# Ledger of designs, part 243: peptides against a protein of PDB entry 5HOI

Target 1, 351 residues: chain A of PDB entry 5HOI
Amino acid sequence: FRYMPFSPAGTPFGFTDRRYLTMNEVGYVSTVKNSEQYSITVSFFDVGRFREYHFEDLFGYDLCFLNEKGTLFGQSKTGQIQYRPHDSIHSNWTKIIPLQAGERITSVAATPVRVIVGTSLGYFRSFNQFGVPFAVEKTSPIVALTAQNYRVFSVHYSQFHGLSYSLSELGTSSKRYYKRECPLPMSLPNINSDMKKDANLDYYNFNPMGIKSLFFSSYGDPCIFGSDNTLLLLSKWRSPEESKWLPILDSNMEIWKMSGGKETTDIHVWPLALAYDTLNCILVKGKHIWPEFPLPLPSEMEIRMPVFVKSKLLEENKAILNKKNEIGADTEAEEGEEDKEIQIPVSMAAE

## One batch from the design tools (peptide; made by RFdiffusion4, then SolubleMPNN)

Design b1_p23_8_s2 (from b1_p23_8, 14 letters changed)
Fold by OpenDDE base, seed 5:
Structure b1_p23_8_s2 (fold): chain B 351 residues (1-351), chain A 23 residues (1-23)
Amino acid sequence: as target 1 above (351 residues)
Amino acid sequence: RKEKIEKTRKEIAEIVKEKEKKE
């Protein structure tokens, strides 16, 4: 197993000279390889709120985290990190994270108040927004990070225990755990089944955990989107005994339903954020499961518990069609399939 | 919100129609 640098919704280069370092609800960060240099562009979906900016990257940043106040960059091998505020009011800062032999930065996260660095050896390093260190903690190897305000969602990997997660709050004086290295019920990519397509192999080599993204919802709930294209939300995390992962969207099922039950193997959801009851995402068309250039406009999907199995829906629809044909009623009853999907009340996400 | 979800449905339907025209 090789620890790879992870950034939320980051894309591989594939056969191109360009990729997305990260993307979320705020915007997207792209890098273009030009000889030995990289040109990084930070773009925003709300062009009225923020100005797009670019810079030359001489370090080859392979880690990125975008928030509403700035962009954190990292170089997984050298340990260099850079924070760039979007506003020119605050100065950019650069720091070298000390790495042991063979240690890599695996993920970085930034909020307006915290910077977090996670490593392949499980060093969890916390800083303020100015790069002043708070603490270094030793955890299980970190494979992914996201953060919102003072909260950090970390994903850990052990060869023996698989995936685990932590949810912590980085106060001014102390770190509090809500969850500490608890089992994460996310499926890892199946090498044998998924590798039949070269595009899936390229993505697996880029991201062997298959974590397309992780973020906090608008309500502050940890979300993760794996290789199975299921959005998991951690509900009731304030009560350790009541905390559970909810599969709030099967995106493959949702695309299939939205198509009218047609073949949708070349349509993919690329997750950005969860805002209330809607997944903000990019609809990807083609062989690759990740967005190409130019980036399509974001799309929205309603979150729903996957109560129905595709095979049962197909059987029910066939049975309805057969009954309509037997009754000879030319009623173009609009197949308002009453999507018997239990709409998750917005309240169940926030509790 | 309903309009954005309906937009997504239209986008998917267009993608599917384009595929069916190529097959």
Scores: peptide ipSAE 0.351, ipTM 0.884, DockQ to the pose 0.611
Fold by OpenDDE base, seed 4:
Structure b1_p23_8_s2 (fold): chain B 351 residues (1-351), chain A 23 residues (1-23)
Amino acid sequence: as target 1 above (351 residues)
Amino acid sequence: RKEKIEKTRKEIAEIVKEKEKKE
């Protein structure tokens, strides 16, 4: 097992010289390899609110986190981090995180008020937006981080215990845990089934946990999107005993429904953010499960609990079609190739 | 919201139609 640098919705290079370091509802950060250096571009979906900017990266930043105020970069091996405000009012700052032999920065997160660094040895380092340190805590190995305001959602991995998560609030004086290294009921990538496509092997080597992204919803609920393409939301996290992960969207099922029940094996959801009841995502067309260049415009999907199984819907629709054919056998209705759009029952649209 | 979701439905339908034309 190898700890890899994770950034929310980051993409591999694959066979190209370019990749997305991160993307979310604010924008996307790309890097292009130019000989021995990289060119980084920070792009925004709201082009009226923010100006796109670029710079030369001499360090080979492999970690990134984008927020509404700035971009945090990190180099997993050297421990270098850089924060770049989007405005020209605040200065960029750089810091070296001390790493032990074999330690890697595995994830970074930034809010307008906090910077967080997580490592393969489970060092959790917190800073303010100016890079002033608050604390260093030793946790289980960190594989992913996201943050909103003062809240941090961390994913941990143990070879013995699998995935766990923490939810914490980084106040001015202390860290509060709402959840501390609780089991995370997310499926890991299935190497035997998913690796039949060469494109999935490249992604697995880039991201062995299969975590496409994690973010906070607009309501401040932790969300995670795994290799199974299911969006999980942590509900009732303020009540430790009532807290549960809700599978609020099976994106493969939703794409299949939205297609009218057609084959959608080459359509993939790439998650950006959850705003209210709507997943902001990139629709990816093709063999790769991640977006290529240029980045398509974001699409929206309504969240829906996967109450119905595809097989049952196909059986019910076959039964309805067979009944219609039995009733329709008495009328010489012309063999028009009516595109048999699978009518999704209205009950599935009302939940 | 409804307009953006309907846009996504159209995008998926277009992608599917383009695939069916290539097969």
Scores: peptide ipSAE 0.355, ipTM 0.885, DockQ to the pose 0.759
Fold by OpenDDE base, seed 3:
Structure b1_p23_8_s2 (fold): chain B 351 residues (1-351), chain A 23 residues (1-23)
Amino acid sequence: as target 1 above (351 residues)
Amino acid sequence: RKEKIEKTRKEIAEIVKEKEKKE
C-alpha cells in the first residue's frame, strides 16, 4: 500500500493533461501540464464575489485546499506548501515542511484561521493562516484532512486496523479532541468488483481509499463520501456515548429514484459540500466517475437515509406490472408504450 | 429549494433521455 496525496474532490489526470486539484462549494482549482511546468487556475462558483486567477507552478503541486479566504497548495514529495489569499491585501507565503526519508504530505487543509498538514508517517502539523507553526503531533498515518474554522476532521489509515478518524479543535493554546482515532465505518474500494473498468483503476491508483471528499456540513458536522457513493455524517460528536455515523444519502439510489428507476450506471455524484439537508454536487455523465472539463454547474440533492433496497423495489414493480397484465387480458388495452417508469412511491421520491 | 431539486431531477432525466437515444 502507498499513501497518496489527497485533496477534497480532487480528480486524476487520467489520459488528459489537466485535472482538478480540489473542488468544494467555493469553487474549483485546476492544473494543466505545460511541458515541465503546471498552470494552476483558481475558479469560483460565485463569479461576482471573487475573480478567477492563475499562476505558473514550477513545483508540481499535487495537494490543494480551497476556502473562502485563500487556497493552500502542497507538494507531497518536497514538503513545499504555499498559501495564496484570494484578496490582494494579504501576501502569499511559502514554507517547506520537513519530511523524513519516504515521508509524504498526504493531505492539507486550510481555514481562514488555521493551516493543517498531515503526513504518511502521521505527523500532524498546525499553523496559523500566516504560516506560523503551533505544534507538531504524532498520530497514526493521515490519509485525509478537512477543516472548518478551528475544527479538524482527520482520517487515518492503519494496515492492521483500517480506517479511523479524529475530530479536534485547534484553539490558540491547545488542541482538544472530541474523537481520537476512533474506527471509521466506511467501506474501502473493492478491488475485485469495482476495478473491472479501466476508469475505476485509474481512480483507485489516484485515491486508494476511495474517499471522494470530506467536509464539514453547514452545521459543523463531519461528512465523508466514500467509494460506495454513500454520504456519512457524524452525528452527536459532542456526546462521546451518543456519537454515530449516519448514512444520510445513498447517491446511487437517489439518482436512480430521480431517473424514474431507469439505468443510471453512467451518472455519478461528485460531492462538493453539505448545506443544511442538501448535498451540493456535480452530476458526472460518462465513463469516468469524476468530472472532466469543462466543469458542469453544481446540482443539489436532498439527503435521505437509504431505507429501501433497489432490488426489492424492482421486484415489487414487476409484480405490479404482471398483475396489471393478468387483469388486462380481457380488455384490448392499447399497447401504448407506457413508459416503463418504475413507480417509485411518492414518499421515496425527492419532493 | 424545491426548484433546485426539481432542476436536478430534470438534469438527470435529460441525461437518461440522451443515453436512450444513443442506444
Scores: peptide ipSAE 0.351, ipTM 0.880, DockQ to the pose 0.719
Fold by OpenDDE base, seed 1:
Structure b1_p23_8_s2 (fold): chain B 351 residues (1-351), chain A 23 residues (1-23)
Amino acid sequence: as target 1 above (351 residues)
Amino acid sequence: RKEKIEKTRKEIAEIVKEKEKKE
């Protein structure tokens, strides 16, 4: 296993000289290779709220986190981090994170009040928004981070224990754990089934954990979107004994339903954020499971627990069609091309 | 909200129709 730099909803270069470093509900950060340097652009979905900006990157930033106040960049190998406020009022700052031999920064996160750096050796480093350090903690190896206000959602990987997660609050004086290295019930990418397509191999090499994104919902609940295209939400995390992961959206099932039950193997959800009951996402068309350039406008999907099994719905619809054909054999009913919209039971459309 | 979800449904339906025209 190789620790790769993770950023929320980041994309690989593939066969191109450009990729998204990160994207979320605020916007998207792109980088373009330009000989010996990179050109980084920070773009926003609300063009009236923030001005797009760009700069030349001589360091080759491979980590990024975007929030409403600024962008955090990181270089996984050198340990360099840079914070760039979106406004011109606050100054940019740069810092070197001390790394041991073979250590990598694996993820970075930033809120308006905290900066967090996680490493392949499990060093969890916390800073204020000005890069002043609070603490260094040793944890299991960190593979992904996200943060909202003072809260941090961290994903850890152990060769012996697989995936775990922590949920913590970074106060002024101390770190509080709500969850500490608890098992994460997320499936890892299946190399044997999924790697039959070259595009999936490129993505696996970029992101071996298959974590497309992780974020906090608008209610402050940790969310993770894995390679299985299922959105998991951590419910009741304030009550340790009641806390559970909820599969609140099977995006493949939802795309299939929204298509009227057609083949949708070339349509993919790329997650951005969860706002209330709606997943903000990019609909990706084509061979790659990640968005290309230009970025499509964000789409919205309603969250729904996967209660229905696709196979059962297909069997029931076949049984209904067979019964209609058995009854319809005696009447010369005109060949109206009745659009075979799979009648999804109206009860799910009316809530 | 319902309007945005219905927009997503239309986008998916258009993508599917474009695929079916190429096959």
Scores: peptide ipSAE 0.350, ipTM 0.883, DockQ to the pose 0.758

Design b1_p23_8_s3 (from b1_p23_8, 15 letters changed)
Fold by OpenDDE base, seed 1:
Structure b1_p23_8_s3 (fold): chain B 351 residues (1-351), chain A 23 residues (1-23)
Amino acid sequence: as target 1 above (351 residues)
Amino acid sequence: RKKKIEETRRKIADYVKEEEKKK
């Protein structure tokens, strides 16, 4: 196993010289390789609120986190981090994170008030928005980070225990845990089933945990989107005994429903954010499970717990079609090609 | 909200039609 740099919804280079370092509801950060240099572009979905900007990257930043106030960059091997405010009023700052031999920065996160750095040795480093350090904590190896305001959602990996998560709040005086290295009920990518396609091997080499993204919902709940294309939400996290992961969207099931029950192999959901009751995502058409260039406009999917079984819905639809054909045999009416839309039971549209 | 979800449905339907034309 090799620790790889993780950024939310980041994409591999594949066979190209360009990739997305990160993307979310605010925008997307791209990098283009030019010899020994990189050109980074920070783009926004709300072009009226923010101006796109670019710069030359001499360090080869492989970590990124975008928020509404700025972009955090990191270099996993050198330990260099840079924060770039979107507004020109605030200065850029750069810092070197001290790394031990073989240690890597595995993830970075930034909010308007905090900067967080996680490493392959489990060093959790916290800073304010100006790069002033608060604390260093030793945890299990960190593989992914996200943050909202003062809250941090961290994913950890142990060879003995697999995936775990923590939820913490970084106050001014102390770190509080709501959850500390609790089991994460997410499956790792299945090498034997998924690796049959070269495109899946490239993605696995880029992201061996299969975590496509993690974020906080608009309500402040931790969300994770794994290789199984299921969106998990941590509910009731304020009550440690009542806290549970909810599978709030099976995106493959939702694509199947929205297609009228067609099996597709080249339509993929790429997660950006959860806003209220809708997953903001990129719909990807093609061989690769990640978006290519140019980036398609974001799409919205309604969150729904996957309570329906495909086989049962197909049997019910066949029974309805057979009844229509039995009734329609007595009336020569030219019923045109009625769109074979799967009638989703109304009960899931009213909750 | 409903309009953007319907735009998603339309986009999926268009992508399915493109896949069917390639088979």
Scores: peptide ipSAE 0.505, ipTM 0.929, DockQ to the pose 0.766
Fold by OpenDDE base, seed 3:
Structure b1_p23_8_s3 (fold): chain B 351 residues (1-351), chain A 23 residues (1-23)
Amino acid sequence: as target 1 above (351 residues)
Amino acid sequence: RKKKIEETRRKIADYVKEEEKKK
């Protein structure tokens, strides 16, 4: 296993010279390889709230986190990080994170008040928005980070224990844990089944954990979107005994429902954020499971617990169609090609 | 909200129709 740099909804280069470093509800960060350097562009979905900007990257930033106030960049091998406020009033700052031999920065996160750096050796480094350090803690190896305000959702990996997660709050003087290295019930990518397509192998090599994105919901709940295309939400995390992961959306099932029950192999959900009861995402049409260039406009999907079994719904609808055909043998009701949309029951909303 | 979800449904339906035309 190799620790790879993770950024929320980041895409591989594939066979191209360009990729998305990160994307979320605020915008998207792209990088283009120009010979020996990179050109980075920070773009926004709210055209008018922020001005798009670009710069030349001589370091080859492979980590990124975008928020409403700025963009954090990181270089996984050198330990260099850069914070760039969107507002020109605030100065950019650069730091080098000290790395041990073979250590990598695996993930970075930034809020308007905190900067977090996680490493392959489990070093958790916290800073304020100006890059002033608070603390260094050693945890299990960090594979992904996201943050909202003072809260940090971290994903850890052990070869022996698999995936775990922590939920912490970074006060001014102290770190509080709500959850500390608890088991994360997320399925890892199945190399044998999923790697039959070269495009899936390229994505696996880029992101071996299959974590497409991590974010906090608009309500401040930790969310994770894995390789199984299921959105998990951590419910009741303030109550340790009541806390549970909820599979609030199977995006493949939702595409199937929204298509009227048609099997599709080239429509993919790329997660951006969870706002209230809606997943903000990119609908990807094509061979790759990730968005290419240009980026399509964001789409919304309603969250729903996957209570229904697809096979049963198909059998029930087939039985209804057969009954209609048996009854319809006596009435020459015109074969209007009524688009035979599968009647899909309204699934329960996540509580 | 309902409008954007319906736009998503239309976009999926359009992509399905495009794939069916290629078969």
Scores: peptide ipSAE 0.505, ipTM 0.929, DockQ to the pose 0.768
Fold by OpenDDE base, seed 2:
Structure b1_p23_8_s3 (fold): chain B 351 residues (1-351), chain A 23 residues (1-23)
Amino acid sequence: as target 1 above (351 residues)
Amino acid sequence: RKKKIEETRRKIADYVKEEEKKK
């Protein structure tokens, strides 16, 4: 196992000179290799609210977090971080995070009020928006971070215990835990089944945890989207005994439903954010499970708990087709094999 | 909201048609 730098919805270079460092509901950050340097572009979905900007990166930033006020960059090996406000009124700042031998920054997060740095040795470093340090805590090794306001969702990895998560609030004087290193019921990438395609191996080498993104919902609930393409939401996290992970969307099942029951291997959901009852995502067409360039416009999917078994739906639709053919058998019309869209019962589409 | 979900469905249907034309 190797700790890799994680950014929410970040993409690998693959065989290209360009990738997305991060993307979410605000926008997307891209980097292009230009010989020994990189050109970074910060782009926004709301072009009326924010102006796109670019700069030359001499450090090779491999970590990024985008929010409504600025962009945090990090270099996993050197420990350099940079915060760039979107507004030119506020100054950029740069800081070096002290790293031990072999330590890496594994994830960074930024809100309008906090900056968080997580490392492969489990150092959790908190700062204000100006880079003034609050505290350093040692936790289990951090593999992913996201933050909203004062709240931080962290994912941890142990070789003995697998994935765990923490949910904390970073006040001015103290850190409060709502959840502390609790088991995370997310499936890790299956090397034997998924690695049959070179594209999946490239993504696994980039992100061995298979965490495509982490975010807070519009209600402030932690969300995770793994390699199984299932969106998990942490419900009732304020009540320790009632707290549970809900599988609120199987995106492969949703693509299958929306296609009229067609099996496809070339359509992928890339998660951005959860707003109310809708997953904001990029629909990716192609061999790669991640978006390429240019970035398609975001799409919305309605969240639905996967209550239905695909095999039963296929059997029920075959039985309906057979009944229609038995009733239609008195008229010898060679109606060709029109790919009759699987009628998903309206009751199954209303939950 | 409903309009954007319908746009998603349309985009999936278009991508499926593009795949069928390549077979």
Scores: peptide ipSAE 0.506, ipTM 0.929, DockQ to the pose 0.746
Fold by OpenDDE base, seed 5:
Structure b1_p23_8_s3 (fold): chain B 351 residues (1-351), chain A 23 residues (1-23)
Amino acid sequence: as target 1 above (351 residues)
Amino acid sequence: RKKKIEETRRKIADYVKEEEKKK
């Protein structure tokens, strides 16, 4: 196993000279190889609020986190980090995170008030937005981070215990845990079943955990989107005894429903954010499960717990079609090949 | 919101039609 640098919704280079370092509801950060250098572009979905900017990267940043105030960059091997405000009011700052032999920065996160660095040895380093350090904590090896305001969602990996998660709040004087290294009920990528396509192997080599993204919802709930294309939300995390992971969207099932029940293998959901009851995402068409260039406009999907079984829906629709054919046998009207859109029952939104 | 979800449905339908034309 090799610890790889993780950024939310980051994409591999594949066979190209360009990739997305990160993307979310704010925008997307791209990097292009230019000989021994990289050109980084920070782009925004709200072009009226933010101006796109670019710079030359001499360090080869492989970690990124975008928020509404700035972009955090990191280099996993050297420990270099840079914070770049989107405005010109605040200065850029750069620092080196001290790394032990073989240690890597595995993930970085930034909010308007906090910067977080996680490592392959489980060093959790916290800073303010100006790069002033608060504390260093030793945890299980960190594989992914996200943050909102003062709150941090961290994913940890152990060879013996698999994936765990923590939910913490970084106050001014202390760190509070809501959850501390609790089991994360997310499936890891299955090398034997899923690696039949070279594109899946390339993605696995880029991201062995299969975590496409993690974020906080608009309500401040931790969300994670794994290799199974299921969006998990941590519900009731303020009540430790009541806290549970909810599978709030099977994106493959939702694509199947939205297609009228057509099986497809080349339409993929790439998660950006959860806003209220809608997943903001990129719909990807093609061989790769990740978006290529140019980036398509974001799409919205309604969150729905996967209560439906495809086989039952197909049987019910077949029964409806058979009843229509039995009733329609007396009228010779060549009603044309109506696109046999599977009438998917209005899913009871689980209240 | 409903308009954007319907736009997603349309985009999926278009992508399916594009794949059916290649077969």
Scores: peptide ipSAE 0.506, ipTM 0.929, DockQ to the pose 0.769

